# Designs tried in a protein design run: peptides against a protein of PDB entry 4GXB. Part 46

Target 1, 277 residues: chain A of PDB entry 4GXB
Amino acid sequence: VPTEEVSLEVLLSNGQKVLVNVLTSDQTEDVLEAVAAKLDLPDDLIGYFSLFLVREKEDGAFSFVRKLQEFELPYVSVTSLRSQEYKIVLRKSYWDSAYDDDVMENRVGLNLLYAQTVSDIERGWILVTKEQHRQLKSLQEKVSKKEFLRLAQTLRHYGYLRFDACVADFPEKDCPVVVSAGNSELSLQLRLPGQQLREGSFRVTRMRCWRVTSSVPLPSGSTSSPGRGRGEVRLELAFEYLMSKDRLQWVTITSPQAIMMSICLQSMVDELMVKKS

## One batch from the design tools (peptide; aimed at target 1 M207 S262 M273)

Design b2_p21_8_s2 (made by RFdiffusion4, then SolubleMPNN; from b2_p21_8, 9 letters changed)
Fold by OpenDDE base, seed 1:
Order: sequence, then C-alpha cells, then structure tokens
Structure b2_p21_8_s2 (fold): chain B 277 residues (1-277), chain A 21 residues (1-21)
Amino acid sequence: as target 1 above (277 residues)
Amino acid sequence: VMDLEAIRASYEKALELFRQL
C-alpha cells in the first residue's frame, strides 16, 4: 500500500467518533498515539488502552473481532475487509479494576472509563439489579463520574467483555451460551429449557491449556445454522480445565469470536504474570 | 496446573488461523 496521509475514524465504546490524520503506513502504536493526542490523553496513560477491530451489528452493538497487534497497520487492517461494518474501537485493555485508580487520576482517562462503563451497562455487559440501575442513573444525572465508577466497580461482570451468543459442549452438547471474559475467567451463561439461568465460571488459573481450531462444514451436514452461508469457516475455542482434583476435562466453545476469546485469555494470563513478578 | 508453553503456542496458533481467514 502506498504511503499517504488519510483520515482514520476511531470509535469510543459509546460510538463517539475520533477522527485522526495518520499515514497508511502508521503502525498500531502510532495510531493509538494520534488518538491519545486528539483526546488530550497523557502519554503515560496510553498503555492502559488498545485498539480493537470490531464488527458493528445492526443494533449498533460491537462484536469484537480481535485486538490490533503492534506490527499491524490499522488503516490497512480495517479497509482491507472492504466492509463498512468493520470499525476500530478504543477501549481499556487491562482487567484488574485496581488500574482504574491510575487512569481516573486524569480527567481524560476518567471520561474514557466513564463513557465505556455507561456503554457497557447500556449494552447489558455489566449486570445490574433494578436498585443498582436506579443508583447509577442518579449518579449519572449528577455527573458524578468518580462515584459512578466506584459503584460500577462493585457490579457483576464489571470490566468483562461480552461475546455474541454461541454454542458450547458444556454442560451438555450443543448448549446455547453467552460467554463473557473478565476477572481472570470465562463466564458461560446458559438457560436450559425449564431451568433457571446458570453460570459456569472457568478461572484461567485452572486452565491447563487452550487452542483455537478451524473447520469447514461438509455440505451434507443438516446442522447448518440457517444464517451461516455455505462454506463458512467454523471456529472453536477448546480449553482443558481442572474440574476437580486430578480431573481434567475439555470444554469446547463454537464461536466466530474464538480468536478474540483466546486473545482475552492470553491477556488475562499476561496480566496475572505481571502481578506475580 | 497451567502450562504456559502450551498456552503461548495456542495463542500463536490462533493468530495464525486469523491471518489465514
């Protein structure tokens, strides 16, 4: 791709557009720095955020595809897909809410966390009771961003990424589940017929390993979900989990976001390793 | 319990798969 100056749109979690002038040859960090400069985010806080490739759904929600790597050219990565549904999103890239304290010390950092948290609540990524929702709305009306975040930090699935509905082989084969990643775990929420909502918590510290695989469905298989075109690649994330003492079991999630899930797992592990060092 | 080498290999494989898609 020839090197030229281009206008690149980067979205915040709430859909706010940040336009930056960059070179087509600018790498992920260069673009991130340009976004930070546009927002007046200090250099020492840039490392708390990352650029993500997402697919915007019809309802305006974001389906996370992957984190952009350091070697990538964000302009090329997004434009090569030749679809307007793909966007670049700025989001916080740490898991431990303790790091919020560092980010919240700066006005711009505070605003970014606030906007992201509001969006995550509105999208149902953070789970709230009716009473909690009332309290959050009251704080939002008062524009008490710090207090809002402090309350939000106590909520279920605060800081989690929620994935699109998919299928797992746990607890039974072909179970519809909603997967969320956060707090060093994968949360699998499922509702079986006639049963209450169940949540399976899979802590990364109890995962021996995980892998992503791809397969091409055979045309004769009746289980083509009506929405998948003939010939679409099926992605699976499988992890080997310590269910009990000396009992390892494989759990397999079938999802087009299997790669993103694996990125989340690695990111959570990396953060845990940094804390142990 | 966690096999860090296996985890790293799995992550690299995931990235490779993505590039092939």
Scores: peptide ipSAE 0.027, ipTM 0.664, DockQ to the pose 0.817
OpenDDE base, seeds 2, 3, 4, 5: peptide ipSAE 0.022, 0.027, 0.021, 0.021; ipTM 0.589, 0.660, 0.582, 0.581

Design b2_p21_8_s3 (made by RFdiffusion4, then SolubleMPNN; from b2_p21_8, 8 letters changed)
Fold by OpenDDE base, seed 1:
Structure b2_p21_8_s3 (fold): chain B 277 residues (1-277), chain A 21 residues (1-21)
Amino acid sequence: as target 1 above (277 residues)
Amino acid sequence: VMDLELIREEYERALELFRQL
């Protein structure tokens, strides 16, 4: 792509648009800096955020495709897909809520975390009771952003990334699940017929390894889930998990977001390693 | 139990798979 000046749209988690003037040849960090400058986010806080490629769903929700890598050209990465459904989103890129303290000391950082948290609650990524929801609404009405975040930090799945509904082979084959990544774990929520909602927690510290695989379904296979067109690549994330003492078991998740899940796993591991150092 | 080196290799493979799609 020839080097040209372009207007690039970057979305916040709540769908707010940030327009930046960049070069088509600008790398991810250059674009991130441009977004930060547009928002008046201090340079020392840029590292707490990342750019993500997402697909916007019909309901306006975002399906995370991947984190944009340092070597990527965000303009090229999004436009090469030739679909208006793909967007670039700014989101916080750390897992430990303790880092919120650094970010929320700044007005712009506070606003970004607040907007993201409100959106995550509205989307059902953060799980709230009726009473908690009432308390959050009261704080939102008072525009008490710090208190809102402090309460939100105590909620189930705060800071988690929620994926689209998919399939796993745990606890049973072809089990429909909703996967969320956060707090150094993969949470698998499932409802089996006639059973209550169950959650499986898979801590990254108990994963020996993981892998992503791709396959092309054979045309004759009756297992065409109704929505997959002929020839759609099937992605799977498999991880080997320490279920009990000296018992390793493979768990496989079939999802178009398998790559994004693997990125989350690596990111959580990396953050844990930094904390141990 | 975690093999961090193996994990990193699998992560790189996942990224490569994405580039090929």
Scores: peptide ipSAE 0.028, ipTM 0.649, DockQ to the pose 0.818
OpenDDE base, seeds 2, 3, 4, 5: peptide ipSAE 0.021, 0.044, 0.027, 0.027; ipTM 0.555, 0.685, 0.647, 0.649; seed 3 fails the geometry check

Design b2_p21_8_s4 (made by RFdiffusion4, then SolubleMPNN; from b2_p21_8, 10 letters changed)
Fold by OpenDDE base, seed 3:
Structure b2_p21_8_s4 (fold): chain B 277 residues (1-277), chain A 21 residues (1-21)
Amino acid sequence: as target 1 above (277 residues)
Amino acid sequence: VMDLERMRQEYQRALELFKQL
């Protein structure tokens, strides 16, 4: 693509549009810096955020495709998909809520975290009781962003990224699950026939390794998931997990977001290593 | 428990896989 100046739209988690003038040849960091400048986010806070490629669903929900990598050209990455459903989103890129303290010290950082948190609650990524919801709404009405965030930090799945419904082979084969990544774990929410909603927590510290694989489904297999056209690549994330003392077991998640899940896992591991150093 | 080297290798493979899709 020839180098030219273009207007690029970057969304916040709440769908707020940020328009930046960038070069088509600008890499991910260059675009991120442009977005930060547009928002008046200080340079020392840029590292707490990343750009993500998402698919916007009809209901306005975001399906995370991947984190934009350093080598990528965001304008090219989004435009090459030739669909208006694909967007670039700015989101916080750390997992430990302790880092919120650094970001919240700045007005712009506070606003970004607030907007993201409100959106995550509205989307059901953060799980709230009726009473908690009432308290959050009261704080929102008072425009008490700091207090709102402090309450939100105590909520179940705060800081998690929720994926689209998919399938896992745990605890049973072909089990429908909702996967969420956060707090150095993968949370698998599942409902078995006749059972209540259950959550399996897989801590990354108990994972030995993971792998992402791709396969082409054979046409003859009767398990046509009705919605996948013939010939779609099946992506799987498998991780080897320490279930008990000296007992490793592979768990496999079948999801179009397997790559994004892998990115989250690596990001969580990297953050843990930084905290241990 | 974590095999960090293997994890990073598989992560890189996943990224390469993405480039091919």
Scores: peptide ipSAE 0.380, ipTM 0.904, DockQ to the pose 0.844
OpenDDE base, seeds 1, 2, 4, 5: peptide ipSAE 0.372, 0.208, 0.376, 0.376; ipTM 0.901, 0.742, 0.903, 0.903

## One batch from the design tools (peptide; aimed at target 1 T205)

Design b2_p22_1 (made by RFdiffusion4)
Pose (drawn by RFdiffusion4):
Structure b2_p22_1 (pose): chain A 263 residues (1-190, 198-221, 229-277), chain P 22 residues (1-22)
Amino acid sequence: VPTEEVSLEVLLSNGQKVLVNVLTSDQTEDVLEAVAAKLDLPDDLIGYFSLFLVREKEDGAFSFVRKLQEFELPYVSVTSLRSQEYKIVLRKSYWDSAYDDDVMENRVGLNLLYAQTVSDIERGWILVTKEQHRQLKSLQEKVSKKEFLRLAQTLRHYGYLRFDACVADFPEKDCPVVVSAGNSELSLQLREGSFRVTRMRCWRVTSSVPLPSGGRGEVRLELAFEYLMSKDRLQWVTITSPQAIMMSICLQSMVDELMVKKS
Amino acid sequence: DVLPESLIDEDRLQRLREKRES
C-alpha cells in the first residue's frame, strides 16, 4: 500500500471512539502506540492491550474476528473489507486477572479496564442474574472504579471472551451452544461443559471451500480440539462456528500465557 | 494433562514476556 497519512477510528470495548492519525503502511504495533499516546496510556502498559478486528452488530455489540498480528496493517485490514460494519477495537489481551493489578496502578489503565468490564456486563459476557445486574448498575454509581473492578473480578466469566451462538457436537451432535474463552478453558453452555486448555493435546481449524451465496461466498468453519476426557482417553470435540479462527487464536493465547508463566 | 507441544513457540513466548515486562 502506498504510504499516506490517514485517520483511523479505534473503538474501546464500549464503543467509545479514539481517533488517531497513522500511516496506511503502519503495522499493528505502530497503530497500538498511536492509540496509547492519544489515551495517555504509559508505554510500559501497552503490552497488556491489543487491537482486534470486529464486526459491529446492529445493537452495537461486537463479534470478534481476529486479534491483529504484528505483521498486519490495521488500516488495510479494516478498509480492505469494504464495509462500515467492521471496526478496530482496543481491549485487554491477557487472561489471568492477576495482571489487572499491574494495569490498575495507572489511572488510564484502570479507566480502560473499568470501561470494558462495564460493557462486558451490559453485553452478557459476564454472567449475572437480572437482580444482580440491577445491583451492579447501582453499585457503579456508588463506588469508585477501583472498587467496582474488584467486585467484578469475582463475577462469573470475568475475563472471558464470548462468541456468537453456534453449534457443537458436545454433548450431542448439532447442539446449540454459546462458547466463551477464559481462565485457561473453553466454556460450552448448551447445561455446561468446561474444557481445560491443559487437557487439549491439539486443536484444528478446518474450512469448506467457498460456496455461492445463499456478493459474498460462504464457508463452513470448524474448530475441533482433542480432549483428554479421562486417563488414556482422547476425544475430539467439534465446534461449528464462523469464529473458529478467533477461538483458535484464544486457545493459542491462553496456552502461550500458561507457558510464559511456567517459564 | 496434555499440552499442544507442537504449537508452542519459544520466540513467541519470549516476545510476549518482553512486551509485558517493558

Design b2_p22_1_s1 (made by RFdiffusion4, then SolubleMPNN; from b2_p22_1, 11 letters changed)
Fold by OpenDDE base, seed 2:
Structure b2_p22_1_s1 (fold): chain B 277 residues (1-277), chain A 22 residues (1-22)
Amino acid sequence: as target 1 above (277 residues)
Amino acid sequence: EVLPLEAIDEERLKKMKEKLEK
């Protein structure tokens, strides 16, 4: 792609648009810096955020596709898909809420975290009770962003990334699940027929390994679920998990977001390694 | 019902750290 100056749209978690003038040849960090500059985010806080490729759903929610890598050209990455559904999103890129303290010290950082958190609550990524919702609403009305975040930090799945509903082979084959990544775990929420909502927690520290596989289903005469066109690539995330002492079990998640899930896993592991060094 | 949170596998974590340091 020829090097040209272009206007690139980057969205915040809440869908707020940030327009930046960049070169088509600008790498992810260059674009991130441009976004930071546009937002007046200090340079020392840039590292707490990343750019993500997402698909915007009909309801305005984001389906995270992947984190943009350092060597990528965000303009090319998003435009090459030739679909307006794909967007670039700025989001915090750490998992431990302790890092919020660093970010919250800055007005812009605070606003970014606040906007993201509000959005995550609205989208149901962060789980809240009725009472908690009332409290959050009260704080929001008072525009007490710090207090709002402090309360939010105590909520279930705060800081998690929620994925689209998908399928896992745990606890049963072809089990519909909702996967969320955060707090050094994959949370699998499921409701089996006639049962209550259950959540399985898979801590990354108990994962021996994981892998993403891509396969093209052979045209087997089996009734393709009506939503998958013939020949669609099937992505799976499989991880080997220490279920109990000396008992390893493979868990496989079938999801178009398998790549993003693996990115999250690696990111969580990396963060844990940083904390322990 | 929330499944029990599994304990941290410190050994695994140690191995991972060692791998990253090589």
Scores: peptide ipSAE 0.010, ipTM 0.434, DockQ to the pose 0.060
OpenDDE base, seeds 1, 3, 4, 5: peptide ipSAE 0.181, 0.022, 0.153, 0.017; ipTM 0.776, 0.531, 0.768, 0.456; seeds 1, 3, 4, 5 fail the geometry check

Design b2_p22_1_s2 (made by RFdiffusion4, then SolubleMPNN; from b2_p22_1, 11 letters changed)
Fold by OpenDDE base, seed 3:
Structure b2_p22_1_s2 (fold): chain B 277 residues (1-277), chain A 22 residues (1-22)
Amino acid sequence: as target 1 above (277 residues)
Amino acid sequence: EVLPLEAIDEERLKKLAEKLKK
C-alpha cells in the first residue's frame, strides 16, 4: 500500500469520534500515539490503553472482534473489511482496577475511564442493584467522576468485556450463555429452564490450557441454526479447567468472538505474571 | 459435583460489593 496521509476515525467507548491524521503505513502504536496527542493524554498513560477492532451493531453497541496487534496497520485493517460497521475503538487495556489510580490522576485519563464506565453501565456490562444504579445516576448528575468511578469499582463485572450471546457445552450441551472476561476469569451467565440467572466463574489460574479452533460446517441436513448462511466458519474456544482436585474438564464455547476471548485470556495471564514479578 | 455456578441476585451483588470496599 502506498504511504499516504489519511484521516482515520477512532471511537471512544461512548461513541465519541476522534479524528487523527496518520500515514497509511503507521502501525498500531503510531496511531495510538496520534490519538493520545489529539486527546492530550500524557505519554506515560498511553500504555494503559489499546486499539480494538469492533463491529458496531444497529443499536450502537460494539461487538469486539480483536485487539489490534503491534505490527498491524490500523487504517488497512479497518478499511480492508469494506464495511462501515467496522470501527476502531480506544479502550483501557488493563484488568486490575488498581491501575485506575494511575490513570485517574490525569484529567484526560479520568475522563476516558469515566466515559468507558458510563457506557459499560448503560450497555448492561456492569451488574448493578437498583440502589447502586440510583447512586450512580446521582453521581453522574453531579458530574463527580472520581466518586462515580470509586463506586463503579465495587460493582460486579467492573472492567469486564462482555461478549455477544453465544453457546457453550457447559453446564449442558448447547446451553445459551453470555460470556464476560475480566478480573482474571471468564464469567458465563446462563438461565436454565425454570431457574434463576446464574453465573459460572472460570479463573484463568485454574485453566490448564485453552485453544481456538475454526471449522466449516458440512452442508449435511442437520439442524444448523436457521440464521447462519451456508459455509460460515464456526469458531470455538475450548479450555481445560480444574473443576476440583485432580479433575480436569473441557469447556467449549462456540462464538464468533472466540478469538477475542482468547486474546482476553492471554492478556489477563500476562497481567498476572507482571504482578507476581 | 459442585458446579462453579452461583445465583445472580441483589443480595449476592451487595455482598460482592462489600468485599471490594475492603
Scores: peptide ipSAE 0.421, ipTM 0.890, DockQ to the pose 0.027
OpenDDE base, seeds 1, 2, 4, 5: peptide ipSAE 0.072, 0.046, 0.008, 0.255; ipTM 0.762, 0.498, 0.435, 0.839; seed 4 fails the geometry check

Design b2_p22_1_s3 (made by RFdiffusion4, then SolubleMPNN; from b2_p22_1, 10 letters changed)
Fold by OpenDDE base, seed 3:
Structure b2_p22_1_s3 (fold): chain B 277 residues (1-277), chain A 22 residues (1-22)
Amino acid sequence: as target 1 above (277 residues)
Amino acid sequence: EVLPLEAIDEERLKKLKEKLEK
């Protein structure tokens, strides 16, 4: 692609649009810096955020496709898909809520975390009780952003990334599940017939390995996923998990977001390694 | 549209999580 000056739209978690003038040849970090400058985010806080490729759903929700890589060209990455539903989103790029303290010391950082958290609650990524919801609304009405975040940090799945409903072979074959990544785990929420909502926790520290595979279903194969036409690529995330002492078991998640899930796993592992250093 | 917040019994989920890690 020839180097040209272009206007690129980057969305915040709440859908707020940030327009930046960049070159088509600008890499992810260059675009991120441009967005930070536009928002007046200090340079020392840029590293707490990343750019993500997402698909905007009809209801305005974001389905995360992948994190943009450092040497990637965001303009090319998003425009090459030739669909207006694909967007670039700015989101915090760490898992430990302790890093919120660094970010929220700055007004812009605080606003970004607040907007993201509000959005995550509204989208059901962060789980709340009725009473917690009332408290959050009260704080939101008072525009008490710091207090709002402090309360939110105590909520279930705070800081998690929630994926679209998919299928896993755990605990049963072809089980519908909702996967969320955060706090160094994959959380699998499921409801078996006649049972209450259950959540399985798979800690990354107990994953021996993981892999993403792509396959084309054979014409004779029952595609367990309703609505996928014959010949569509099936993505799977499989990880080998230490269930108990000396007992490894493979768990396989079938999802179009398998790549994003693997990125989250690697990111969580990387963060844990930094903390141990 | 804002999706309704799911009320989850946090204590029950915590217990279930602990069981699965064991």
Scores: peptide ipSAE 0.015, ipTM 0.455, DockQ to the pose 0.020
OpenDDE base, seeds 1, 2, 4, 5: peptide ipSAE 0.011, 0.010, 0.017, 0.009; ipTM 0.421, 0.440, 0.498, 0.428; seeds 1, 4 fail the geometry check

Design b2_p22_1_s4 (made by RFdiffusion4, then SolubleMPNN; from b2_p22_1, 11 letters changed)
Fold by OpenDDE base, seed 1:
Structure b2_p22_1_s4 (fold): chain B 277 residues (1-277), chain A 22 residues (1-22)
Amino acid sequence: as target 1 above (277 residues)
Amino acid sequence: EVLPLEAINEERLKKLKEKLEK
């Protein structure tokens, strides 16, 4: 792609549009800096955020595809897909809520976290009771962003990334699940026939390894999951988990977001390593 | 065709090895 000046749209978690003038040859960090400048986010807070490639669903929700890597060219990465459904999104890029304290000290950082948190609650990524929802609404009406975030930090799945409904082989084969990543774990929520909603927690510290595989279904295989077109690539995330003392078991998640899940796992592991150092 | 991308949790692997050696 020839080097040209272009206007690039970057979305916040709530769908707010940020337009930045960048070069087509600008790398991820360059674009991130441009977005930060446009928002008046201080340079020392840029590292708390990342750019993500997402697919906008019909309901306006974002399906996260992957985190943009340092060597990538965001303009090329999004435009090469030749679909208006793909967007670039700015989101916080850490898991431990303790880092919120650093970001919240700045007005712009506070606003970004607030907007993201409101959006995550509205989308059902953060789980709230009726009473908690009432309290949150009251704080929103008062425009008390700090207090809102402090309450939100105590909520179930605060800071988690929620994925689209998919399938896992745990606890049984072909179980429909909703996967969320956060707090150094993968949370698998499922409802089996005749049973209550269950959650399986898989801590990254108990994962020995993980892998992503891609496969093309054989034309003869009747395993056409309803809704997958002929020839669609199947992605799977498999991880080997310490279920009990000296018992390792493979768990496999079948999802188009398997790559993003693996990115989350690596990111959570990396953050844990930094904290131990 | 299966294209695997593998990542190893080195810290966990180390801990597991240490437990198995004891």
Scores: peptide ipSAE 0.042, ipTM 0.671, DockQ to the pose 0.040
OpenDDE base, seeds 2, 3, 4, 5: peptide ipSAE 0.015, 0.010, 0.014, 0.008; ipTM 0.488, 0.480, 0.502, 0.377

Design b2_p22_2 (made by RFdiffusion4)
Pose (drawn by RFdiffusion4):
Structure b2_p22_2 (pose): chain A 263 residues (1-190, 198-221, 229-277), chain P 22 residues (1-22)
Amino acid sequence: VPTEEVSLEVLLSNGQKVLVNVLTSDQTEDVLEAVAAKLDLPDDLIGYFSLFLVREKEDGAFSFVRKLQEFELPYVSVTSLRSQEYKIVLRKSYWDSAYDDDVMENRVGLNLLYAQTVSDIERGWILVTKEQHRQLKSLQEKVSKKEFLRLAQTLRHYGYLRFDACVADFPEKDCPVVVSAGNSELSLQLREGSFRVTRMRCWRVTSSVPLPSGGRGEVRLELAFEYLMSKDRLQWVTITSPQAIMMSICLQSMVDELMVKKS
Amino acid sequence: EPPLKHYATEEEFQQKARELLE
């Protein structure tokens, strides 16, 4: 892409706009640094956050497509799709909530975690009852951002990434499910199954050839993981989802974080 | 093996909400 200065909108998880001037040839890290500079996020905290390509739904919720890799050009990644529904999003990119402690030591880092946690609750990524949700919106007005985040860290599925509803062959073939990734596992809500990353020997992403539109082709995508169900018993679990690649990215990210910790 | 994360029960959540309002 010829080098040219452009304006790029990067959204926070709650949809707040962050406008940055970047080059069409800037890569993911360059764009991330420009967003961090605009938000006054310290350099030493940039590694706790990442940029994601998402599809914004009619209701304003985001369906995550992929985490942008180091070689990618974010301006090109989003513009090449030729659709205003696709957005670049900044979100924390680690899994263990112990890392929240490092981020919350800075006011901007705390503000970012607070903003995405509030949105996570509003969009049902964090699981609360109707009554609890009522209390949380109230506590939100009455407590500091820090206190609100400490409480949120104890809520069900805090720190998980939620995927669009899809199907899986667990427990039975073609079961409707909601899949979420977090805390070193995949959660399948059918009843529930919890599949630990450490018990996955491998996983595979497969795709059908592109098919005529039922001007976009369609592809059937699957993410299958080989799971150690019991001693010396491995079983494939298959999820059929247009977000299979994002799920694979999350599994790799969670495995990488476990290995960094082990080292 | 990493430990499982604990989530607040209904009693623990209510207790934490009351303490925050004190």

Design b2_p22_2_s1 (made by RFdiffusion4, then SolubleMPNN; from b2_p22_2, 11 letters changed)
Fold by OpenDDE base, seed 4:
Structure b2_p22_2_s1 (fold): chain B 277 residues (1-277), chain A 22 residues (1-22)
Amino acid sequence: as target 1 above (277 residues)
Amino acid sequence: EPPEKKFMSDEEFQKAVQELLS
């Protein structure tokens, strides 16, 4: 792609559009810096955020595809997909809510966290009771962003990334699950017909290893799973988990977001390693 | 086969397991 000046759209979590003028040859960090400058985010806070490739659903929800890597050219990465449903999103890139304190000290950082948190609640990524929802709405009406965030930080799955419904082989084969990543874990939520919501927690500290695999389903004649067109690549995330003292078990998640899940795992591990040093 | 990513070395993992179980 020839080097040209282009207008690139980057979305915030709430769908707000940030237009930046960049070169087609600008790498991820260059684009991130341009977005930060446009938002008046201080340089020392840039590292708390990342750019993500997402697919925008019809309802405006974002399905996270992957984090843009340092060597990538965001303009090329998004335009090469040749679909308007793909967007670049700015989101915080740390897991420990303690880092919110650093970001909240700045007005722009506070606004970004607030917008993200509101969006996560509205999308059901953060779980709230009726009473908590009432309290949050009251704080939102008062535009008390700090108090809103402090309350939100106590909520279940605060700071988690929620994935689209997918399939896992846990607790049984072909179980429909909703996976969320956060707090150094993968949370697998399952609701079987007539049963209560069950949640399995898989802490990264008990994961010996993980891998992402891709396969092309063989045209098996009979079971056309309606949602996967013939020839779609099947992605799987598999991790080896310490179920008990002497029992390792592989858990496999089948999802188009398997890459993003693996990125989350690595990111959580990296953050834990930094804290231990 | 795609390379497996590990959280920690086997030795470190075993140590962590022992710490969690003690």
Scores: peptide ipSAE 0.372, ipTM 0.898, DockQ to the pose 0.020
OpenDDE base, seeds 1, 2, 3, 5: peptide ipSAE 0.193, 0.018, 0.029, 0.018; ipTM 0.818, 0.471, 0.651, 0.485

Design b2_p22_2_s2 (made by RFdiffusion4, then SolubleMPNN; from b2_p22_2, 11 letters changed)
Fold by OpenDDE base, seed 4:
Structure b2_p22_2_s2 (fold): chain B 277 residues (1-277), chain A 22 residues (1-22)
Amino acid sequence: as target 1 above (277 residues)
Amino acid sequence: EPPEVKYASDEEFEKAVKELLA
C-alpha cells in the first residue's frame, strides 16, 4: 500500500469515535500515540492502553478479534478485511486493578476507564446485583466517576474480557461455555443439563502450555459446530492444565476468538512476570 | 489441585450468565 495520509477511526469502548490523521504506513504504536494526542492522554499513560481489532455486532457489541501487534499497520489491518464490521478499539491493556490508580489520577485516563467500565457493565461483562446496579446508576447520574470506578472494582469479573459463547471439551465434550479472561485466569461459565450454573477457574499459573490450532473439519453429516458451515476454518485454543499433582490434562476451547484468548493468556503471564521483578 | 469449580453466588449472577448462555 502506498504511503499516504488517511483519516482513521478508532473507537472507545462506549462507541465514541476518535478520528486521527495518520499515515497508512504508521505502525500500531504510531497510531496509538496519535489517538492519545487527540484525547490529550499524557505520554506516560499510553502504555496502559492498546489497540484491538474487533468485530462490531448488530447490537453494537464488540467481539474482540485480537490485539494489534507492534509491527502491524492498523489502517491496513482493518481495511484489508473489507468489512465495515471490523473496527479498531482503544481499551486498557493491563489486568491488575491496582494500575487503575495510576490511570485515574489523570482526567483523561479517568474518563477512559469510566467509559470502558460503563460499557462493560452495560454489556454484561461485569456482573452486578440489582442493588449494585442502582448504586452504579446513581453514581453515573451524579457523574461521580472515581466513586463509580471504586465500586466497580469490587464487582464480579471487573477487568475481565468476555468472549462470545463457544464450546469446550470441559467438563464434558461439546459443552457450551462462556469464557472470560482476567485476574490471571480463564473463567469458564456453563450449565449442564439438569445442573445449576457453574464456573470453572483455570489459573494461568497452572497452565503448562497452550496453543492455537486451525483446522478444516471433514464434511460430516453431524457438525457439532453450530455456527460454522462445513469446510470453514475451526480455531481452537488448547492448554495443558495441572489438574492435580503430576496429572496434566488438555482442555480445548473451540472458538473463533481462540487467538484473542491466547493473547490474553500471554498478556496475563507477562504481567505476572513484571510483578515478580 | 483441580481447577476451582464453583456455583454462582447470587441470583443476579446466575441470571446474567444464563442469559449469556441462551
Scores: peptide ipSAE 0.026, ipTM 0.602, DockQ to the pose 0.051
OpenDDE base, seeds 1, 2, 3, 5: peptide ipSAE 0.034, 0.018, 0.016, 0.018; ipTM 0.635, 0.545, 0.512, 0.546; seeds 1, 2 fail the geometry check

